Peptides against a protein of PDB entry 4XPM. Designs and how they scored, part 37

Target 1, 160 residues: chain A of PDB entry 4XPM
Amino acid sequence: VMLHSKNVKGFLENTLKPYDLHSVDFKTSSLQSSMIITATNGGILSYATSNNDVPKNSINEINSVNNLKMMSLLIKDKWSEDENDTEEQHSNSCYPVEIDSFKTKIYTYEMEDLHTCVAQIPNSDLLLLFIAEGSFPYGLLVIKIERAMRELTDLFGYKL
Target 2, 67 residues: chain B of PDB entry 4XPM
Amino acid sequence: DIKGTIAFDTHGNVIESTGVGSQRIEDIGDLSKVTLDAEGFAQVQGDSLLVHLYKRNDITLAVYTSA

## One batch from the design tools (peptide; made by RFdiffusion4, then SolubleMPNN)

Design b1_p11_8_s3 (from b1_p11_8, 3 letters changed)
Fold by OpenDDE base, seed 2:
Structure b1_p11_8_s3 (fold): chain B 160 residues (1-160), chain C 67 residues (1-67), chain A 11 residues (1-11)
Amino acid sequence: as target 1 above (160 residues)
Amino acid sequence: as target 2 above (67 residues)
Amino acid sequence: FFDEVFSEIES
């Protein structure tokens, strides 16, 4: 089954849901944003945001989208740098993972007061990017994005 | 009674925290170095709290109790 | 309890 654009959007929207642990009294906020961007240019191919109260076509919406574009570009640049930095790849902010025999890395980045994590979709030109509030713990964010990537097998090996 | 919890990964990053655990994130550094038994359990006595540690795979869970 | 917590995290 091919993952079409509409399916990707819906998938990303679903990733916004908070993490709610019932065994302990712990519940996160929703992700602020979830995106699939290009590893080459940092261009946004698909995105979802939890802020749905902005009027459509308003200047605030435009600014919000532009902000996402800016963040995606910055994170892509940082990711690119780290992919060429052995030290960064061995830091506590880098999680090597393997999904169905495909290897990739999850990076965590602090963006002002936001917690972000990004990972290259295995063997692809695409990055999956989560943006959360600072209250969202990095360890859980990493787990969340890893689980999400496991559901994106259709994008494995995707080249632009 | 459980006073709080901290779950953390092998990188020392928090997975979750509740109760007093949320105020003791700095404990992760020491807790990560605790030797666990064959079943992945350990207990560490703190100032006034007892920490129950359990590790499964790459996740360590610390449960804080008064006794 | 522990198993439940781990299971929820891994879900």
Scores: peptide ipSAE 0.761, ipTM 0.952, DockQ to the pose 0.824
Fold by OpenDDE base, seed 4:
Structure b1_p11_8_s3 (fold): chain B 160 residues (1-160), chain C 67 residues (1-67), chain A 11 residues (1-11)
Amino acid sequence: as target 1 above (160 residues)
Amino acid sequence: as target 2 above (67 residues)
Amino acid sequence: FFDEVFSEIES
C-alpha cells in the first residue's frame, strides 16, 4: 500500500495521541507536534500539531508555523552534527536501532522546556521528528518513535 | 501492595514512573547496576521499601512495595 | 504483572 501525502498527514496526527498504560497508573500528554522533515535542509514536508485552537490563516497560526520551522531547522542541524560525531553517536542521547534489516539512529534533544526525538527514516533523506512536553519521558518517547517509524516502510530509501 | 513503579531503558532514561517511583528517579543509577538472575529478576532493599526488579528486552521495571 | 507491563509498553 502506497503512502500518499494525506495518508502521511493522518499518520502523523495519529502519533499525537497520548501514551496510556493501563497496567500501571501512567498516562502521558499528547505530543505537541509530529513532523516529517528533510534531512538536507530541515524543511517540513508534513506535520501535525495538537494545538487545534488556532484559527487558520491567523497571525497566531503563522507564528506557530514559523516556530515549528525554526525548531525543525535547529534539530536538523543538531542531528547533522551528531551524525558526523562518533562521540555523540555513543552518548545516552543516541539509540541505534534496526528496522527490517535497515539501520538508523534515534536521537533525543532537549529544546528549551520541550522533549524532542528525531530519527532518520532508513536510507532516506527524511527525518521523523516528535516534539513533546517536558513531562514526556525520553525513554518512552524513543519507544514511541521507533514503533511509529516501523509504519513508514514506504518511505524507506526515499531520496529527494 | 505496590507503592510505585519506575521503568527505564539501558540508557537510564525513564519510560514510565508512578507513585513513589516518580519521586525516586534518582534510584535508576543504582538500580541499573544491580545484577539480575538468569530469569531477569532481583530484589533490592531501599529505605523502608522493597524494590522488585525485572528486565526484558532492554527494559527494566522496578516495583516498589512495603515488603 | 511484569509481563503485562512489558507487553503494554511494547504494544
Scores: peptide ipSAE 0.761, ipTM 0.952, DockQ to the pose 0.843; fails the geometry check
Fold by OpenDDE base, seed 3:
Structure b1_p11_8_s3 (fold): chain B 160 residues (1-160), chain C 67 residues (1-67), chain A 11 residues (1-11)
Amino acid sequence: as target 1 above (160 residues)
Amino acid sequence: as target 2 above (67 residues)
Amino acid sequence: FFDEVFSEIES
């Protein structure tokens, strides 16, 4: 099995869907953005954003994409710092996880009024990044990204 | 009847909240310290509400009912 | 009820 660019894009788009619990009266908003970025430079390899009324190729769309680029770079830098900080790795914002014998970490970061979480795809040069509204609970965001990573085994060990 | 719920993880971060639970997120600190029985269950009396706690696979669910 | 909630969260 091989992941193609369209498959990755579709996967990320699917992660945008809100979490809707039927046993209790709880439903989240959709994720604002879902991205796969490089751990080296924070460059965006693939991304998905929630639908809006911004026309394609418009100035507003360009600004939105540029904003994503800036956020990805900032989060990559913070992630890189935390990977070299023992104290940060033991904070409540860091979740060590193991997937198929591969170890990785999920970090939660508050970006202005947004809730974000990022995780290195196991043994790879890639990061998975979710951006949500501030109303999206961090605990659920962590669960969401962990489940998503389990579906990206084709990217495990990917090196640039 | 259920007045609300809070689900939280081992880090104390919210997974979900409903009803009165959404207004009592600060309870997580105390609820996380409650000793559960062998089945992962406990009950805690809090003011006018009774809290039913159940933990499974690092997730704790608190259900608020009338006392 | 509890099992149902946990199952939904894990799904």
Scores: peptide ipSAE 0.761, ipTM 0.952, DockQ to the pose 0.819
Fold by OpenDDE base, seed 1:
Structure b1_p11_8_s3 (fold): chain B 160 residues (1-160), chain C 67 residues (1-67), chain A 11 residues (1-11)
Amino acid sequence: as target 1 above (160 residues)
Amino acid sequence: as target 2 above (67 residues)
Amino acid sequence: FFDEVFSEIES
């Protein structure tokens, strides 16, 4: 099974959906953005946003995309630094996880008023990146991205 | 009657919070130090609320009640 | 109730 670009886009769109716990009175907002970017340059390979009320090819859309490009680059740079920093890997902002015998790390980063988390797709040159509002709890964000990562086995080991 | 809840992970980060739990995030520091029994349960008497602690895997759930 | 909360979080 191979993931097509349309399948990846649809997958990312589905990750935007909020967490809605019915056992307790708790519901999150939708993710602001969900992206797959390159670990090498921070280039966006695929993305989805919850802000769909922007006309296509408008100045606002272009600005939004440019903002995503900026954030992805900044987060990639921070991730790269942390991957080479033993102390950062042992901070509360780093979650070592294992998925189907593949090891990876989930990092949480506060970007201004936004809550973000990023994880390298195991053994790949790709990163999965979630951007949420500040009201989205980090602990739940980590769980969300881990669960999403488990659905991307086709990208495990992907090299550019 | 449940007055609120807090769920948090082993890093002390919030997973969810409701009711009075949303206003007591600072309790996580102390709650994370509570020794749970073999079944992952404990009770802690707070100021005016009773906290029921439950842990499954790496998730701790705190339930605040008046009794 | 409690098991349900955990199950929802982990699903």
Scores: peptide ipSAE 0.760, ipTM 0.952, DockQ to the pose 0.824

Design b1_p11_8_s4 (from b1_p11_8, 4 letters changed)
Fold by OpenDDE base, seed 2:
Structure b1_p11_8_s4 (fold): chain B 160 residues (1-160), chain C 67 residues (1-67), chain A 11 residues (1-11)
Amino acid sequence: as target 1 above (160 residues)
Amino acid sequence: as target 2 above (67 residues)
Amino acid sequence: LFDKIFEELES
């Protein structure tokens, strides 16, 4: 199944949903944002945000989008640095994972009061990026992005 | 009677926390060093609470009870 | 409870 742009958007929107455990009284907030960005320039190819209360084409909407662009660029830069830093790759902020024989890494980054995690889609020029509130546990965020990555096999090996 | 829970990964990062567990995240450091039995289970007495540890794969679950 | 929680986390 080919993953079209509209399908990607819908996929990212679905990742925003809270994680709700039923065995215990635990439920997260929704992700603030979910994005696919380029590893080369940090450009946003697709994104979803839970902040849908901003009027369309308003200054606030533009500012929010610009903020996402800023965060994506910052995270891309940090990711790029870490990919060239052996110590960072072996820190508690880096999770090496393997999906269908493809290897990648999940990085967690504190961005002000937000919890973020980013992972290169295996063998691709793309990064998957989750942005959550500080109350969202990193361990769960990692699990969430790993699960999401497994659903993006169509993007494995994607080159710009 | 369960007073709370903490689940954490091999990096010591929280996966979930409830009840008193949410106030005892700092316990992860010590809990991660506890030796588990063949079933991946252990019990640790701490303060007034008993901690039941269970590990499966890369996830460790701590359940806090009064006894 | 343990099994249920792990099942949820692994799903």
Scores: peptide ipSAE 0.621, ipTM 0.948, DockQ to the pose 0.801
Fold by OpenDDE base, seed 4:
Structure b1_p11_8_s4 (fold): chain B 160 residues (1-160), chain C 67 residues (1-67), chain A 11 residues (1-11)
Amino acid sequence: as target 1 above (160 residues)
Amino acid sequence: as target 2 above (67 residues)
Amino acid sequence: LFDKIFEELES
């Protein structure tokens, strides 16, 4: 089944949900943002945010969207640099993974007080990006984005 | 009785932490160096707590108990 | 307990 734009938005919204362990007393906050962006320019193709209290078309919404655009661009730039740096690909911030025989990498980046992780959708020109609060542990964030990536097989190989 | 837990990956990044484990994230450095048995288990005495270690599929879980 | 936690993390 083909993943349409509306389905992508809903998918990203679903990733915002907090991770709640039942075997131990551990529960995270919701993700701040979840996005699919272009690997080429960092343009946002689809996004979801946990803060829905801002009225639509308000100045505050515009500012928040602009901030999101800025973060996506910065993260794309950092990702691009790391993809061209063998040393960075072997750092503790890089997680090589394989999904359905396709190889990709998950990177973790500290953005001010936020915890972020980004991964190229296998063989595509797209990146999946999670932005969380600083209290969200990186190890779990990596697991979360890997699991999410496995649900985006329709986007594997997507070229702009 | 379990006093807390820490789960971490092969990069030393936290996956989850509870109880006293949340206050002992710095233990990951030492715990990651512990030699596990063939079943992926080990026990380490630290301070007044006993740490039970289990590793499976690149995830290490530390459970802190009083004994 | 170990098995339960790992199973949950791997799910």
Scores: peptide ipSAE 0.622, ipTM 0.948, DockQ to the pose 0.862
Fold by OpenDDE base, seed 5:
Structure b1_p11_8_s4 (fold): chain B 160 residues (1-160), chain C 67 residues (1-67), chain A 11 residues (1-11)
Amino acid sequence: as target 1 above (160 residues)
Amino acid sequence: as target 2 above (67 residues)
Amino acid sequence: LFDKIFEELES
């Protein structure tokens, strides 16, 4: 089944759900945002946000969208720099991973008080980006985004 | 018996924490240096708590108990 | 407990 734009939106919305362990009393908050952006320009192709209480066409909504655009651009720029920096690729903020024989990297970035992680969808011009509250552990965030990417095989190798 | 837990990855980043473990994230630095046995287990006594360590597939789990 | 936690984390 090919992922279409509408399907991608729904997928991203599902990633917002909190992680709830049953073996121990541990539950995270929902992700603030989940996005697919272009690796080249940082343009948002699809996004989901947990803040659904904001009225449509309100000033708060506009500010929220603008904030997402800014964050996506900043993170894309940082990602681009790190992809061209061998030293940064060997930092603790970089997780080399392999999915179905495709190699990619997951980067964690602290954006003010938020915890973010970004990863290039294998062999594609797309980045998957998660934005969470500072209480969301980075280790779990990395696991979450890796597993999410495993469900995006239709986008592997996607070129703009 | 169990007072809390911490799970962390090979980068030292937290995966989950509960109970007293949530207040002892700084222990990861020392716990990551502990030598584990062939089964991936170890025990470390820290202050008033005993830490039970288990590593499996790049994830280390620390369980804090009173004894 | 260890097995259960790891099972969840690996699922």
Scores: peptide ipSAE 0.613, ipTM 0.947, DockQ to the pose 0.902
Fold by OpenDDE base, seed 1:
Formats: C-alpha cells, sequence, structure tokens
Structure b1_p11_8_s4 (fold): chain B 160 residues (1-160), chain C 67 residues (1-67), chain A 11 residues (1-11)
C-alpha cells in the first residue's frame, strides 16, 4: 500500500474535524492545523488548516504558512531536545505509546495560547503535529493523535 | 440528575468536561487518589455534590450529581 | 451512562 501526497493531505484534513461526544454535551473546536514534518529539519511535507477563509496566494495566506513553518521548527527543536533528555521523557508532557508493536512518544507543548501535540511516526524520520486552540484539552489531543498515527502505518519506518 | 462530568487520563490531563465539571478541574488531583473497587467504581462526596467515579483502562470518568 | 461515554471515547 502506497500513500500518495493527495491521500496524506486528505488524511490530515480529516483530522481537523472536531471531536463530538453525543452521550454528553461536549464538542471541541476543529484543529487549527495538522501537519507531517521532518524530524531532522522541521520541514513541512504536508499540512492542513481550518482557516479556509483566506484567499489563495494572498498576503494573509503567506503569513499563515510562514507562521506554520515557524511553529513546526520550534516544536521540532523542542521535541529533539526532549528526545535527548531522560527527565523530559518522564514528565507529564510525554506519553510513551505502542502501536502495532512499534514504540513512540507523544509530547504535548503549550505554544502561546495554543495547545500542540507532536509524535514521531514509529521508526521514521517524520513527525505528526496537531495544533489546536487552548480550549482543546490535552488528554483528548493525545488520544486523537494516537489514533491518527494508527492510520499511518504506510509511513512507519520511512527514512529521508 | 447529572450536573457535570470530567474525564481525565493517568497524567491528570483532561479528556472532556461538561457542566459543573468544567469549573472543577482542580478536583482531578484529589479524584486521582481515590481508591477504586475491583469493578473500577467509587463514590466521593464533594461539597454538596456526589461524585461517581468509573475507571476503564487508563481513563477515569467523574460524574457529578446532586444525589 | 458510563458505558456510553466510554464507548464513545474508545471509538
Amino acid sequence: as target 1 above (160 residues)
Amino acid sequence: as target 2 above (67 residues)
Amino acid sequence: LFDKIFEELES
């Protein structure tokens, strides 16, 4: 099975959807952004954003993309530091998880007023990154990204 | 009558909250220390509300009721 | 109610 760029983009767009519980009166906002970036340089390979009201090729769009690039670089750097820090790996901001016998870690990072979550796609040079509003609870964000990674088995072991 | 809910993980991070639960996130600290029975249930009296606790896997759910 | 909520969270 091969993941085409279009398939990845569509997948990321799908992750933007809000979490809606029907048994109780609880519904989140949509994710602000969902991205796959390189673990080495923080380069964006694919992304989706819920801000669709910005005209294409407009100054606002360019600024938005540039902001995503900045955030991805900052988060990648923080992730890289934490991956080399035993203490940080044992903090409440780190969730060790296992998906189909593959081990990875999910990190939560507060970026200004945003809630972010990042995880290395198992055995790969890629990171999955979710950016949400501050109202999005971290515990749910972790669950969301874990389940999303379970659908990215084609990227497991991907090396640049 | 349910007044609210809080679901939280083993790290103490919120998964969901509704009603009065949204205003009582600080309760997680104490609720996480409650000893559950073999079925994963417990009840705790908090202020004027009764808290019904249920844990399944690594998720703890607290339901606040008047009785 | 508990079962319903957990089922949703686990889905």
Scores: peptide ipSAE 0.619, ipTM 0.948, DockQ to the pose 0.868

## One batch from the design tools (peptide; made by RFdiffusion4, then SolubleMPNN)

Design b1_p12_1_s1 (from b1_p12_1 with D4E Y5F F9Y)
Fold by OpenDDE base, seed 3:
Structure b1_p12_1_s1 (fold): chain B 160 residues (1-160), chain C 67 residues (1-67), chain A 12 residues (1-12)
Amino acid sequence: as target 1 above (160 residues)
Amino acid sequence: as target 2 above (67 residues)
Amino acid sequence: SIKEFLKNYPLP
């Protein structure tokens, strides 16, 4: 079954949930944002955010959306640069992964006080992007986005 | 006797941490260089704490104990 | 034992 826009939105919302170990004293915050953006221009196709206390059509909502647009563009640009830089692809900020014989890379980027990671959905023009607080461990963030991407097989090979 | 834990990946990035481990993220650099035995275990004496290491599926777990 | 604890520790 092909993923519909509402299904994608719900999927992204689900990725916001924190990691919580009940048996040990470890729990993360929720992701700040989760997005699917275009690899070409950094345009947002779908997004979810944990900050839901902002009134709709308010100036704060507009600012929030604009901030996401800005971050998506910046991350897309950095991703594009790294995809054309062999040295960056061999840094500790790059995680080559293989999902069902499809190869992709997960990049971690520090954006001010935020921890972010981005990955190209295999063979597609789309990027999956997670934005978290600085307290969210990068290692866990990478695992989280890898597992999330494994659930987006319907988007593999998607071309704009 | 467990004082804390750190789990980290092959890139040296934290996956999860508890107790004193959350305050010893800087130990990852040295812990990542420790040679593990055939079962994936190692033991390293730090300062006043003993560090027990276990690696599986490219994740290393460090457990800090007083003895 | 500590080894058993290590093996059973919840990891992703």
Scores: peptide ipSAE 0.668, ipTM 0.947, DockQ to the pose 0.850
Fold by OpenDDE base, seed 4:
Structure b1_p12_1_s1 (fold): chain B 160 residues (1-160), chain C 67 residues (1-67), chain A 12 residues (1-12)
Amino acid sequence: as target 1 above (160 residues)
Amino acid sequence: as target 2 above (67 residues)
Amino acid sequence: SIKEFLKNYPLP
């Protein structure tokens, strides 16, 4: 069983959806971006972004993609540093989790005014990355990315 | 009597909030230190609001009431 | 009651 590129894209698109509690006055914004990147060099394998109605191939779209590439690289670098830093792994920004028999970590990072979280897909060379507005609570973001990873079992152990 | 709510995780990060709870995120630091009873409940008197705490499955819910 | 509200509050 293999996840095709189109299937992964659709999956990431679905992760953009906001959290909406129907019975209480709480609703988040949509995620700004959702990405699968390489842990080795931060290369983007697949991504989804919220609609901004930017014309295709426009300079604004190019800038948007370039921004995603930059953020991906920066987050990968920070993640890599933290994976080699025991103190950072014991901070409130690190969530050790276990999915089935696989262990991984979820990190939360403030990127300018954005809230981000990243997690290594268990035993793989891939990272799942969520980027949200500053109003999106970190605790909820962590829950969201954990649940998303549970749906990516086909990528567990994937090596480049 | 309910004025707002805050739900937070074991790391002190917000999961969700409503009402006045959205303006009292800074309370999490102190609320996380409160000892809960065997059923997972506690009650803390604030400045003008009463805080009702409930923890289950590593999520703590704080409900703010006027009395 | 407050306890019932707490127990039944929708959480992720």
Scores: peptide ipSAE 0.669, ipTM 0.947, DockQ to the pose 0.740
Fold by OpenDDE base, seed 1:
Structure b1_p12_1_s1 (fold): chain B 160 residues (1-160), chain C 67 residues (1-67), chain A 12 residues (1-12)
Amino acid sequence: as target 1 above (160 residues)
Amino acid sequence: as target 2 above (67 residues)
Amino acid sequence: SIKEFLKNYPLP
């Protein structure tokens, strides 16, 4: 399996798009960030962010990237703990799912005022991570990340 | 007359909401306990609004009406 | 009808 960084980046950028029913008065904000990180170290392999008003190579961009790195590490640590905790795996914050006969779990985590969800890409060393504003409903966030994972079959079984 | 809606999952988490439903997220706890008929429907009289329930594919939709 | 509305309501 080959990881094509440009293709993955474009995919993650597309996941940022808000949910808009058009026919009813409901529309979410864009995701703040969408990332693929390593399950082992929480290292960022690819990411996309909304609100791209920050000049590249600026101090503000560096701070933004560093913030993502920090959040990725924290979420990875929480995920790792939960994966080794039977009680947490049966909590209301854990959604067991099955994609093409592969089982995985989606976890929702409150990070300050942000709504996040993370899931291990089936049988891989990779995690998919969504970060949204607090106004983004958790139930919809879970559905969003599940459907995103269904489009990442090329990464199933990916080992570092 | 429809006043709002709430859709929620089996974990009680909101999926989407509109109108007065956005202000009645706390109703999910009680609504999730309502027994639905064979077609997945139910009606519950709230404080002032009538709630129409429909569940499909593990998603419950609540529609609030004046009558 | 309200039932038709419920059935046709756009859900993810």
Scores: peptide ipSAE 0.666, ipTM 0.947, DockQ to the pose 0.757; fails the geometry check
Fold by OpenDDE base, seed 2:
Structure b1_p12_1_s1 (fold): chain B 160 residues (1-160), chain C 67 residues (1-67), chain A 12 residues (1-12)
Amino acid sequence: as target 1 above (160 residues)
Amino acid sequence: as target 2 above (67 residues)
Amino acid sequence: SIKEFLKNYPLP
């Protein structure tokens, strides 16, 4: 089964939801953004953002989208560099994971005051990218993106 | 007696924290080096709080208590 | 007990 664009968008929107433990005093903020981008050019194929208060087609919306594009490109570039750097792949910023016998890596990147993580969807030309506030713990962010990727099996092996 | 908690992964990154644990993130470096028993438990005396450690499935949980 | 609390603490 192939994921349609609307399904992917809805999926990404769902990933924005905060982590909320009802039994303990711990709750995160919502993710700022969730994106699927191309590993080749960092182009955004689909995205969701928690900041939906900006009017559509406004200059502020354009600026926000442009900001996402910039972050996407920067993170893609960093990811590309790390994929060719053995030392970076063994740093604390890299989490090797295996999903359904497919191997991939989750990278964490600090972007100013934001916490981000990115992972190649297994055997694909696509990257999944989460952007969160600095208060969002990296360890939890990694777990979150890993579990999200497990729901994207239809995109495994996707080539542009 | 529980004053707070910290959960962290094998990379030393926080997963979640509560109470005083949220203010003791810097403890992770030392806590990650503590030798655990066969069941994955340990205790470490801190400044004024006792830290109870439990590790399972590559996640370490630290619970801070007064005693 | 503390051990039981640790074992049953909600984690992702």
Scores: peptide ipSAE 0.672, ipTM 0.947, DockQ to the pose 0.744

